# Peptides against a protein of PDB entry 3WG5, part 25

Target 1, 218 residues: chain A of PDB entry 3WG5
Amino acid sequence: LAKNIVYVAQIKGQITSYTYDQFDRYITIAEQDNAEAIIIELDTPGGRADAMMNIVQRIQQSKIPVIIYVYPPGASAASAGTYIALGSHLIAMAPGTSIGACRPILGYSQNGSIIEAPPKITNYFIAYIKSLAQESGRNATIAEEFITKDLSLTPEEALKYGVIEVVARDINELLKKSNGMKTKIPVNGRYVTLNFTNVEVRYLAPSFKDKLISYITD
Target 2, 218 residues: chain A of PDB entry 3WG5 as posed
Amino acid sequence: LAKNIVYVAQIKGQITSYTYDQFDRYITIAEQDNAEAIIIELDTPGGRADAMMNIVQRIQQSKIPVIIYVYPPGASAASAGTYIALGSHLIAMAPGTSIGACRPILGYSQNGSIIEAPPAITNYFIAYIKSLAQESGRNATIAEEFITKDLSLTPEEALKYGVIEVVARDINELLKKSNGMKTKIPVNGRYVTLNFTNVEVRYLAPSFKDKLISYITD

## One batch from the design tools (peptide; made by RFdiffusion4, then SolubleMPNN)

Design b1_p9_8_s1 (from b1_p9_8, 5 letters changed)
Fold by OpenDDE base, seed 5:
Structure b1_p9_8_s1 (fold): chain B 218 residues (1-218), chain C 218 residues (1-218), chain A 9 residues (1-9)
Amino acid sequence: as target 1 above (218 residues)
Amino acid sequence: as target 1 above (218 residues)
Amino acid sequence: PVIIEALGA
């Protein structure tokens, strides 16, 4: 049987408009090759709400399943990363990663202190994160608590509470565990059963532009 | 009489954390030399709220007067740029520039459409922009309308309505017209009378880092 | 944390 392709790409750092461009590029490549799925290895402390919402929308418009994988160990899907994960077709986490801390803020002051968001912004993001959880059949109560309690979870807790679908140490374990799972949101209007039997894994490198921006934003 | 120094620097493009670094660097240089003032030639379509608030705070903490000058002709102090201007010691505009369009948004969607801010975010920024106007003795009603009507003004309208203090074609006309004006906000707790009699104008170049970031964000 | 942008339309 001809091997189906699974793409793997990495996104690291703050969520910005450039991060959107990375998601769009990666998903587009995988769509063009009719990949079985794309796995995005995500490590982010958070970022911009606009970029986050655009990324969620891009994922939901994907012609193929998009799997968010919080990887490697020590990585996080913090803040905006949690929203992105909740908007995806499947969430996986490596042992020693974290998810949550979704409290919206206006930013950081000169002294590094948080500029608090108005209660009504907080309420907007509560409604939004709950919608993502509900649409994906994930725990909407915990999604709310990611904001109201600024909660962060381990992979084991996130799995237990129905926030994520897979805990996996590496790509091979992820493919093995997610084989036969249905996407948590539709692909082209249909819930897809993932078929990772006899797949080829292809790694996408960051573009030159991707590398340059990561270096400057650090 | 020993000539007092006036520094002139340019800030162009989106308001980001890097724009804060530019403001901080420019003001710090001028403070160290005990300049009579610094003039920031501003051209911005807007940007991030956090960076904007930090810039406003940095201006208000300045040991010397900070003059925002919307320049050259064709430039704007749009959105975040208007807040920055309203937070400054003096506002000037060149003929053919604009100020306003302060409606807060969450960002732009994939199709380039605006993601609307919740009404309560809008109300927060209304309160904030009105406070800046009131503290500086500028038109708080027009400041509110910069949000509620997404109003933009010409230099002549902005002067007429008491939003800005000076219309000037160039730095020389700005210095001439603003000579003897009081700062609209305090400098070290005191309203300062500007003395531009017999000054030396020094232009600050953007740093290498400043040039590189502008090139990448464009 | 999620950062909100204030942009003019």
Scores: peptide ipSAE 0.051, ipTM 0.485, DockQ to the pose 0.853
Fold by OpenDDE base, seed 2:
Structure b1_p9_8_s1 (fold): chain B 218 residues (1-218), chain C 218 residues (1-218), chain A 9 residues (1-9)
Amino acid sequence: as target 1 above (218 residues)
Amino acid sequence: as target 1 above (218 residues)
Amino acid sequence: PVIIEALGA
């Protein structure tokens, strides 16, 4: 029986293999407790394509709904963060956050200049981001423009354009607004109706290892 | 005036942005001391394309010769490590080491399966690795085969095929064998003749941060 | 065979 529990965890910083480990750990905890959902408070400038794709796949394989919440105000779901959001069961944003800027790059040169991805990589990620949008019933045109125009959107724009499902100031507003919504992708092959009536909110803390990685990446 | 000093530093583990910082720090120390060269003892299974390309560029911009030494026995210059080696002023390998296996991937899936790179990425890195080989007067055919055949070579094969310049058991043998060799790429626009006569060998230790990163990646 | 691409801003 699903417990009336919603987990909330924070993932902040660059998307790396360690970020995958955080997602996996947090989702696994929530799955084990048969939570109604997990909300991931996401704040990322982007990161690595491999880790991003693995995180998307981990979310898609989740036994419970994974809600990506771009939070707090001032946070972003930039680059890899946008893909992760588009791969999730529900996207929410706080006011003053952003989403988009998904142009793939090979990296930054020593002088901080962008090393351009070959057109073939760009086209791969265009196809990939469009697939995520299409699978979730989100705006595939805007998803493409996150790459082709390096587009970034406000929460209000993202909602208006059908990129995201919720604008909420905090977890309480998110729970209220998303209550009764269907997941945008299936959970175990079914679109789940979120039930946030009388839920206990449980916050998951970063592990010691997660804190140490964050300290080193800062 | 160049001091009769050769620096030796170890770079071990996955190629990441932190590995770039290690290369930059070590090369900078050796540059500041006007060393005759720096030898980087490299042991890597591979890593990230961006970090790899930045490391190659950092080596190419070095004011002193950077010798990549695949060391100790049992070490590898796999994947990204091969590109780094091919971008360096001289490549050496210890017996029982390997070089190659350069097929680009997008990453590993959750189950450990390879996420294939699109043909366009593969072709980009074929062109890139061939350019490194050509610029250094190394075997561009074998460089391509490191990708197309996922080829790995022994030191003896790599020497025979003109991928590397030296096979050496230790730093002392490396210094002896490479003494009087010209760098395979220019230093400040000139091919430098290595002078390892009466050199002081100075070992650079990893920083506290480097050790901490290694501890977290293990 | 581990050369991994980055998505950056």
Scores: peptide ipSAE 0.051, ipTM 0.567, DockQ to the pose 0.815; fails the geometry check
Fold by OpenDDE base, seed 4:
Structure b1_p9_8_s1 (fold): chain B 218 residues (1-218), chain C 218 residues (1-218), chain A 9 residues (1-9)
Amino acid sequence: as target 1 above (218 residues)
Amino acid sequence: as target 1 above (218 residues)
Amino acid sequence: PVIIEALGA
């Protein structure tokens, strides 16, 4: 019997292999407890493409709905965060957050200048981000423009353009607004209708390792 | 007056942005002290392409010769480590070390399978690694094969094929063998003849941050 | 937006 439980976990900072481990751990906990969903409060400037792709895959393999919630106000789902969001079952954003700015780079030079990705790589990620948008029934044109124009959107714009599904100030409003929504991608091969009636909210704390990594990478 | 000082620092583990910070810190210390050279004892399975490229750039911008020394026995300059080595002023290897295996990947899937890089990315890194080899007067054919065949070489093979310049068991043998060698790439626009007569060897310890990061990433 | 390609081990 599905427990009327929704997990909430925070993932903040750069997307790395450790961020993958966080996603995996949090989703696994929620899966093991047969939660109705997990909400990941995401705040990221971006990060590693490899980790991003692995995180997207992990989300897509989730046995439960994974809701990416760009939170709190001032947070972003920038770069890698946008891909992760587009790969998720539902995207929510708090007012005052942003999504986009997905142009791939190779890194930063010693002077802080961006090392541009070659067109071949840029085109790969254009194709990839468009695929994520298409698979989730989200705006593939805007997804492309997140790269080609380095576009960033407000929650209201993202909602209007069909990039995201919910604008919510807090978890309670998110649960209320997303109740009865279908996942934008399948869960175990099926589009699931979210049921947030009489749910218990459980917050997952970072592991000791997660806390330590966050402390070092921040 | 150039101090008769050679710095030695260890860099071990995955190549990341933190590894860049280590390289930068170590090279900067040696530059500030007008060292004759810095030897980086490298042991890496590889890591991030962005960090790798930034490290290569940092080495190339060094005001002093940067010698990559694959050390100790059992160590590798694998993947990203090979690029870093090929971007350096001199490569040495200890007996029982390896260099190569440079095929780019996007990451690992949940089952531990490699996510292959698209041909476009692979070709980019082929061009890049060949450029590093050519610029340093090292074997560009073998450099390509580090990717296309995932080739790994012993020190003896790498020396024979003109990938590296020195095989040495320890720092003293390295200094002895590399004394009078020209850097394979310019230092401040000039090919420098290494002078290791009457040098003081100074070991640089990891910073507190470096130690902490290593502890978490290992 | 940092593309980090992992260079394989």
Scores: peptide ipSAE 0.048, ipTM 0.369, DockQ to the pose 0.774; fails the geometry check
Fold by OpenDDE base, seed 1:
Structure b1_p9_8_s1 (fold): chain B 218 residues (1-218), chain C 218 residues (1-218), chain A 9 residues (1-9)
Amino acid sequence: as target 1 above (218 residues)
Amino acid sequence: as target 1 above (218 residues)
Amino acid sequence: PVIIEALGA
């Protein structure tokens, strides 16, 4: 029997339009191969709201389950990364990672000070993050607190509060623990039960363009 | 008698953090040489709010007058470009250019549709653009309408309404017309009378990094 | 006209 394929790809750094292109490329490859799922190893401090919203939309339009995995240990899904996770079919975190800190800002001043977003902007993203949580059956109260309290959670806390679905040290443990779970949002209008029995893990490398952009933005 | 130096530099494309670096570099060079002014030839469709606000701050912190010149004919100072202009010491436009279209958006959807900013965000930028206009003694009503009506103006309209100070076909006409004008905002706490009598025009070229980034973002 | 907000820490 042909093994089900699970793709694994990494997205690291700031969320930008280029990060959207990475998500789109990776998901498209996995869709073309009718993969059981794609796991995106995410490590981000945040980024652009536009890119974030487009990424969420791209994930929700996926023909296959998209799993956000905050990985490796020491990584974070901060700010925009949290929204992306909350918009996905399943969230996993490795021990020693973090999620949250979702308060919108307008940017940084020359002196490094944060330019605060007006309450009006903040309230928009509160509504947005709550909708993502509610639609995925995740903790909408904590999702709001990621903004209102600039809250950051450990994987264990996030699991406990029903923000995420899995804590896993590596891909093997992730596949084992998420096997038989239903997606938190629909895939093509249907909630899918993940089947990670007898799978082939296939890693996707960044393109040359991805590497170049990362080098310039870092 | 040593000629007063006027620097001229070009900034083209989307307003980003890299565009901030360009503004900072150009203004710094002109400051170091104690230039009478720097003229920034601006052509932009808009860009990031954070970068825009930082650019405005950098202009306002300048030790010398910063003149925004919407140039060449066919160019625009759209969206973020309008804010930058309104934050500067003097605005000029070439015939056949435009200014305005300042309605904030969250971005573009995958289908190319605009993601509307919530009224709350829009109201923040209304307050901000009005403050820039008021502080510079420019038309705050029209500045608001750049957002609320997504208004775009010709140079002649912008001059007529008191949004800009000069319509000029080229640098020579700009220097001639702006000679003896006072800056619309202070330079080091003082309004400066521009002295473009017997000047040397010095053009600043984009750095190699500037060229590389433009190539990647286009 | 694109004035975009950053989500940042």
Scores: peptide ipSAE 0.043, ipTM 0.420, DockQ to the pose 0.792; fails the geometry check

Design b1_p9_8_s4 (from b1_p9_8, 6 letters changed)
Fold by OpenDDE base, seed 1:
Structure b1_p9_8_s4 (fold): chain B 218 residues (1-218), chain C 218 residues (1-218), chain A 9 residues (1-9)
Amino acid sequence: as target 1 above (218 residues)
Amino acid sequence: as target 1 above (218 residues)
Amino acid sequence: PVIIEALSA
């Protein structure tokens, strides 16, 4: 029986192999409790592509809906965060947040300049991000432009263009607006209609390790 | 009304931007005729990652089921072909064919030696191929090993390990075995149960351009 | 062989 529980956890900072551990831990807790969903409050400037793709995979393997919520105001799902969002069962954004800027890079030089990715790499991520968009029934053209134009969108634009599903100011508004929506990708091979009627919201705190790594990577 | 038509077309040779045009043309014809499915007889040693990902995307956007059939005996869905297959609604293989060998490379040197992809690139394709496997409910571990071990499988192994859905000697056996199967990915957001009862098989010939490019790229 | 180049993001 679905316990009418919704978990909420925050993931903030750069996307790294440790961020994967955070996603895995949070999703696993919610899975173990047969939660209706987990909402991940995401605020990231981006990070490692390898970690990002592992996170997307972990989301896709989730036994429960994983909702990416770009939150709070001022937060972003930039770069890797956009891919994670596009790989999720539902994307929500708070007002004053952003999504996009997905142009791949090889890294930063000693002077802090961007090392551009070769075209082949860029094309790969174009294809990948378009795949994520298509699989989730989201705007593949805009997904491509997140790379080719390094496009960033407001929540309102992202909603308008069919990149995201919800604009919400807080968790309560998010739950209200997403109630009765279908997941944009399957959960265990099935598109799930979200049921957020009379749900208990449970917040997951970062582990000590989470706090320490956030402190080091910030 | 579904016309109980199944299209069959061949795509052979290296995966290039032109191969995308072939896929698009063939799928479009089948879509326009509201075919029950299109079967693409695939024989490829691989090719460009950009083109491959565009093809995967085109398959995922298809209004009808796209079945990748590694055919005839002696054919392969090597490298890019594996990704295309894993991105499709159903994978079939004929006896004596192969699938896998997906290790990414940057290209070939002047001496014909492989230029290895940096780990970051390899990891990206690991994540991508695993994503394709997971989305389609196929074996993600084997999908990873197609890269990490440059693994190749026989049809029987691929079926056994849950990489593919059908082993069939010909189109008639394929239609018989796949009849009543569900697509491994959605068609327009819905998993389709294939109906191959009393179907008309229509073969699509390569265009003159298709023949010319095949001749140039072979 | 697929020339698959992928990113550092």
Scores: peptide ipSAE 0.030, ipTM 0.321, DockQ to the pose 0.210; fails the geometry check
Fold by OpenDDE base, seed 5:
Structure b1_p9_8_s4 (fold): chain B 218 residues (1-218), chain C 218 residues (1-218), chain A 9 residues (1-9)
Amino acid sequence: as target 1 above (218 residues)
Amino acid sequence: as target 1 above (218 residues)
Amino acid sequence: PVIIEALSA
């Protein structure tokens, strides 16, 4: 039987326009090979809202399922990372990771203090994150609380509250647990049932450009 | 007579957190040497609003006058660059440059189309850019139109409408024309009269890090 | 048009 291919790629660091290029490149490779899915190992403290929204749109336009996997242990899908996860076809977290802390900010002042977003902006992102949760059949109340309470969740809590679909220690456990799950959002207008029964895992390396950007943004 | 020192540095490319570091480094060097002013040769298509707001704050906290000079010919102080300029002690433009196009956007979609900012965000930036203009005694109506009409101005128009203070072809003409002008915002709580009668011009080179960042963001 | 990325989220 022709093996289904699953791509695995890493995205680490701040969400920027370059992170969009990484997502686009990785998804495009996996689309061209008609992969069963791509798994993005995500570790981000957050980043730009624009890049985040573009990434969400890129995921939603994907011809294949995009799985966000908060990995390795110690990683986070913080802030922008949470929005990206909520916009994806499936969310997984490794034990010892976190998700949430989605309060929009204008930035950091010179003294390292947060510049608060005006209420109008906060309310926009509340509506946006709730829409992502609702469209994906995830907990919209918790999605709102990621902003209003700056809430962060463990994988166990996130699973319990219906924010994520899988807790998995590694790629093999992720594939095993997500096998037969439906995507939380459609792929080309259809909810897809994932088939991980006979798969080949292919790891995508970051490009030279991706490595250079990561080195500078760290 | 002890020569007053004027530093000249270049900032080119997208406004990012690294651009903040460049501004901070350049201003700090000039502050330490008790320079009469620093001239920042600015060429930017725009960038991040957070970095922009931090840069504006850093300029406003400067112990010396910070002059934004849109240079060379063909350069722009577009979008975030306009806010930075409006937050500075003096604005100059070279002939063949532009300023404006300040409409906040959430980003670019995959097809290259603009993702519009919600009206609430647009209104926030209207209020912000108007405050920068008002505080600096510049044209707040034009500042608003930089957003509402996505207006761009030539140096001659920008001078005519009271957006900028100087049109100059080079550093020597800038120093000549701005000599005896008052800063448009205070330096350490006082409006300073610029003294360019007997100055030494010192050029600051970009750091290795600055060059690397510029190369990647281009 | 400059992405005035007003917001870190």
Scores: peptide ipSAE 0.057, ipTM 0.538, DockQ to the pose 0.587; fails the geometry check
Fold by OpenDDE base, seed 2:
Structure b1_p9_8_s4 (fold): chain B 218 residues (1-218), chain C 218 residues (1-218), chain A 9 residues (1-9)
Amino acid sequence: as target 1 above (218 residues)
Amino acid sequence: as target 1 above (218 residues)
Amino acid sequence: PVIIEALSA
């Protein structure tokens, strides 16, 4: 029997292979407990493309809806975070957060200058981000502009442009607003209607390893 | 006055942003002490392209010769490690080590399968690895084949094909064989003749942070 | 393999 449980977990910092492990762990716990959904409170400046793509793939393979919630106020789903959000079953943002700025780079030079990605790589990620937007029924033009114009949006703009589904101040408002929404991508081949009626909210803490990695990466 | 000092440091594991920090720290110490060279004992299965490119750039900007030594026996300079080696002032390998297998990937899928890089990205890294080989006067055809054929070489093959400069069993043999060699790339705009006559060998240990990161990434 | 971390932004 599906438990009327919603998991909430936090992922903060750079997107790395360790962030993949966090996503995998959190989603696996929620899958095992047959949760109605998991909400990932995301705050990221971006990070690594490989890890991002793996996270997107992990979300797409989830047996339960994965909601990306850009939270708290002041947080961002920047760069890799935007791709992850666009690959998810539902996107929510808190007021005072941002999404976008998805321009691929090869990295930073020693002087802190951006090493530009070759046009071939940029074009690959344009195609990729557009595919994520299209597959989720989100604004693919804006998704492209997240790269080509290095565009960042407010929650209100992102909602207006059809990039995200919910603006919410907290988990309770998110659950209330998203109740009865269909997932933007399929769960096990089906678009699922979210049922947040009489749900128990369970918070997942970072593992000791997660805490240690976060402490070192900061 | 240049001190007749050679630093030796070990870099082991995946190439990441933390590996860049290790390279930067080690090279900076050796630069500050006006060392004759630094030898990096490299053992890596590969890693991240951004970190690799940053490491190559850091080596190219070094005020002292950076020697990549694939060590100990059983070690590899695989994938990203090969690029780093090809970007260095001199490459040495111990018997029983390997170099090559440079095929770019987008990562691994959840099932552990390789996510193929698009041809555009593969072609970028072919051009990049060939440039490193050409700039260093090393075999650019073999450098390309490290990608296109996923080629790996023994030290003896790598020396024979003009990929590397030295086969050595240990630091003492490396110093002896490389004494009087010119760097394969410039140091501060000049090709430097290595002078390993009456050198003091100084070992650099990983920082506490380096140890902690390595412990977590393993 | 070299993992392309094209997204450092």
Scores: peptide ipSAE 0.059, ipTM 0.554, DockQ to the pose 0.810; fails the geometry check
Fold by OpenDDE base, seed 3:
Structure b1_p9_8_s4 (fold): chain B 218 residues (1-218), chain C 218 residues (1-218), chain A 9 residues (1-9)
Amino acid sequence: as target 1 above (218 residues)
Amino acid sequence: as target 1 above (218 residues)
Amino acid sequence: PVIIEALSA
């Protein structure tokens, strides 16, 4: 009997190998309990490309829908966070959040100037982000512009341009608005219609390890 | 003396004219060495229809069996990748991969909605993908549904429905399971029984150009 | 600034 359970977990901070472990743990718990979906409340300035790609892959391998929710107000799905969102089954944003700014950089010089990625790297990520957008039926032109123009969008703009599916103030509004939507990518080879009728919301807490590593990386 | 050699090469990312050059180079090397087969580890979101059709043609003209292996777990043979797979001598998938989602699109509108291909283009690709399936003795109904329903399948579903021939976790399992199988299309006018008894596996590295373009497109 | 580490191809 599929429990009418929706899990909610928070992932905050830089995208690293540890962030992958968080995604893996949370999705695994929700899979084991045959949840209707998991909502990941995401707030990230970005991070490592390797970790980001692994996270995208882990989401795509999920046996249940993974909803990325840019939350709370003031949060962002910046850079790596945008890729993760575009790799997910549904994207939601709270009012006052942002998505985009995906130009790859090698880092910062001693004077604080951005060290731009060589054209090769930039073009890879253009191809990759466009792929994620195309696979999910989202706006590939805007996905490209997240890199080429370093574009950032409001939730209202992102919805208007077909980058995201939902603008919601809280979990209850998210569940209400996304009820009956199809996933933007397959779950176990099939596009799933989300059923959030009479669901129990369960919050997953960060593990002790999650708290410790977040503390070390922050 | 046919060298008991099986080549393995990786093709990742968007299907472009450069991807054609990779296929051509890898197949040519394997042909020149009279390999038993070449396995192409494929991970693609799709790409250009022109490049895809050229790749299919290049595979069909191969003097040796070309095995498309959707690998690693989390990879896909999406859109153009599905056509390429259906045009090949054998299809394998790793657990946690996908195949399908073949609806042609013209792109995305300013609002991020998919610009659907006109019926004439959609019907052309339906006829084309059904032809590939029929010629290879694979499920033409599902091939059509990859377009008409934008269907994606798991490896287990794709095997069950007769879209693919092998589910394998790695190259060794692929060789073991495909040993003694007949190619699904002719090699030089004949259906070939694959012989993977006592084979040497040789990995083809990407050329400097391949690395550069992958890096540029990456 | 999100360092998308270039996967060294």
Scores: peptide ipSAE 0.107, ipTM 0.348, DockQ to the pose 0.134; fails the geometry check

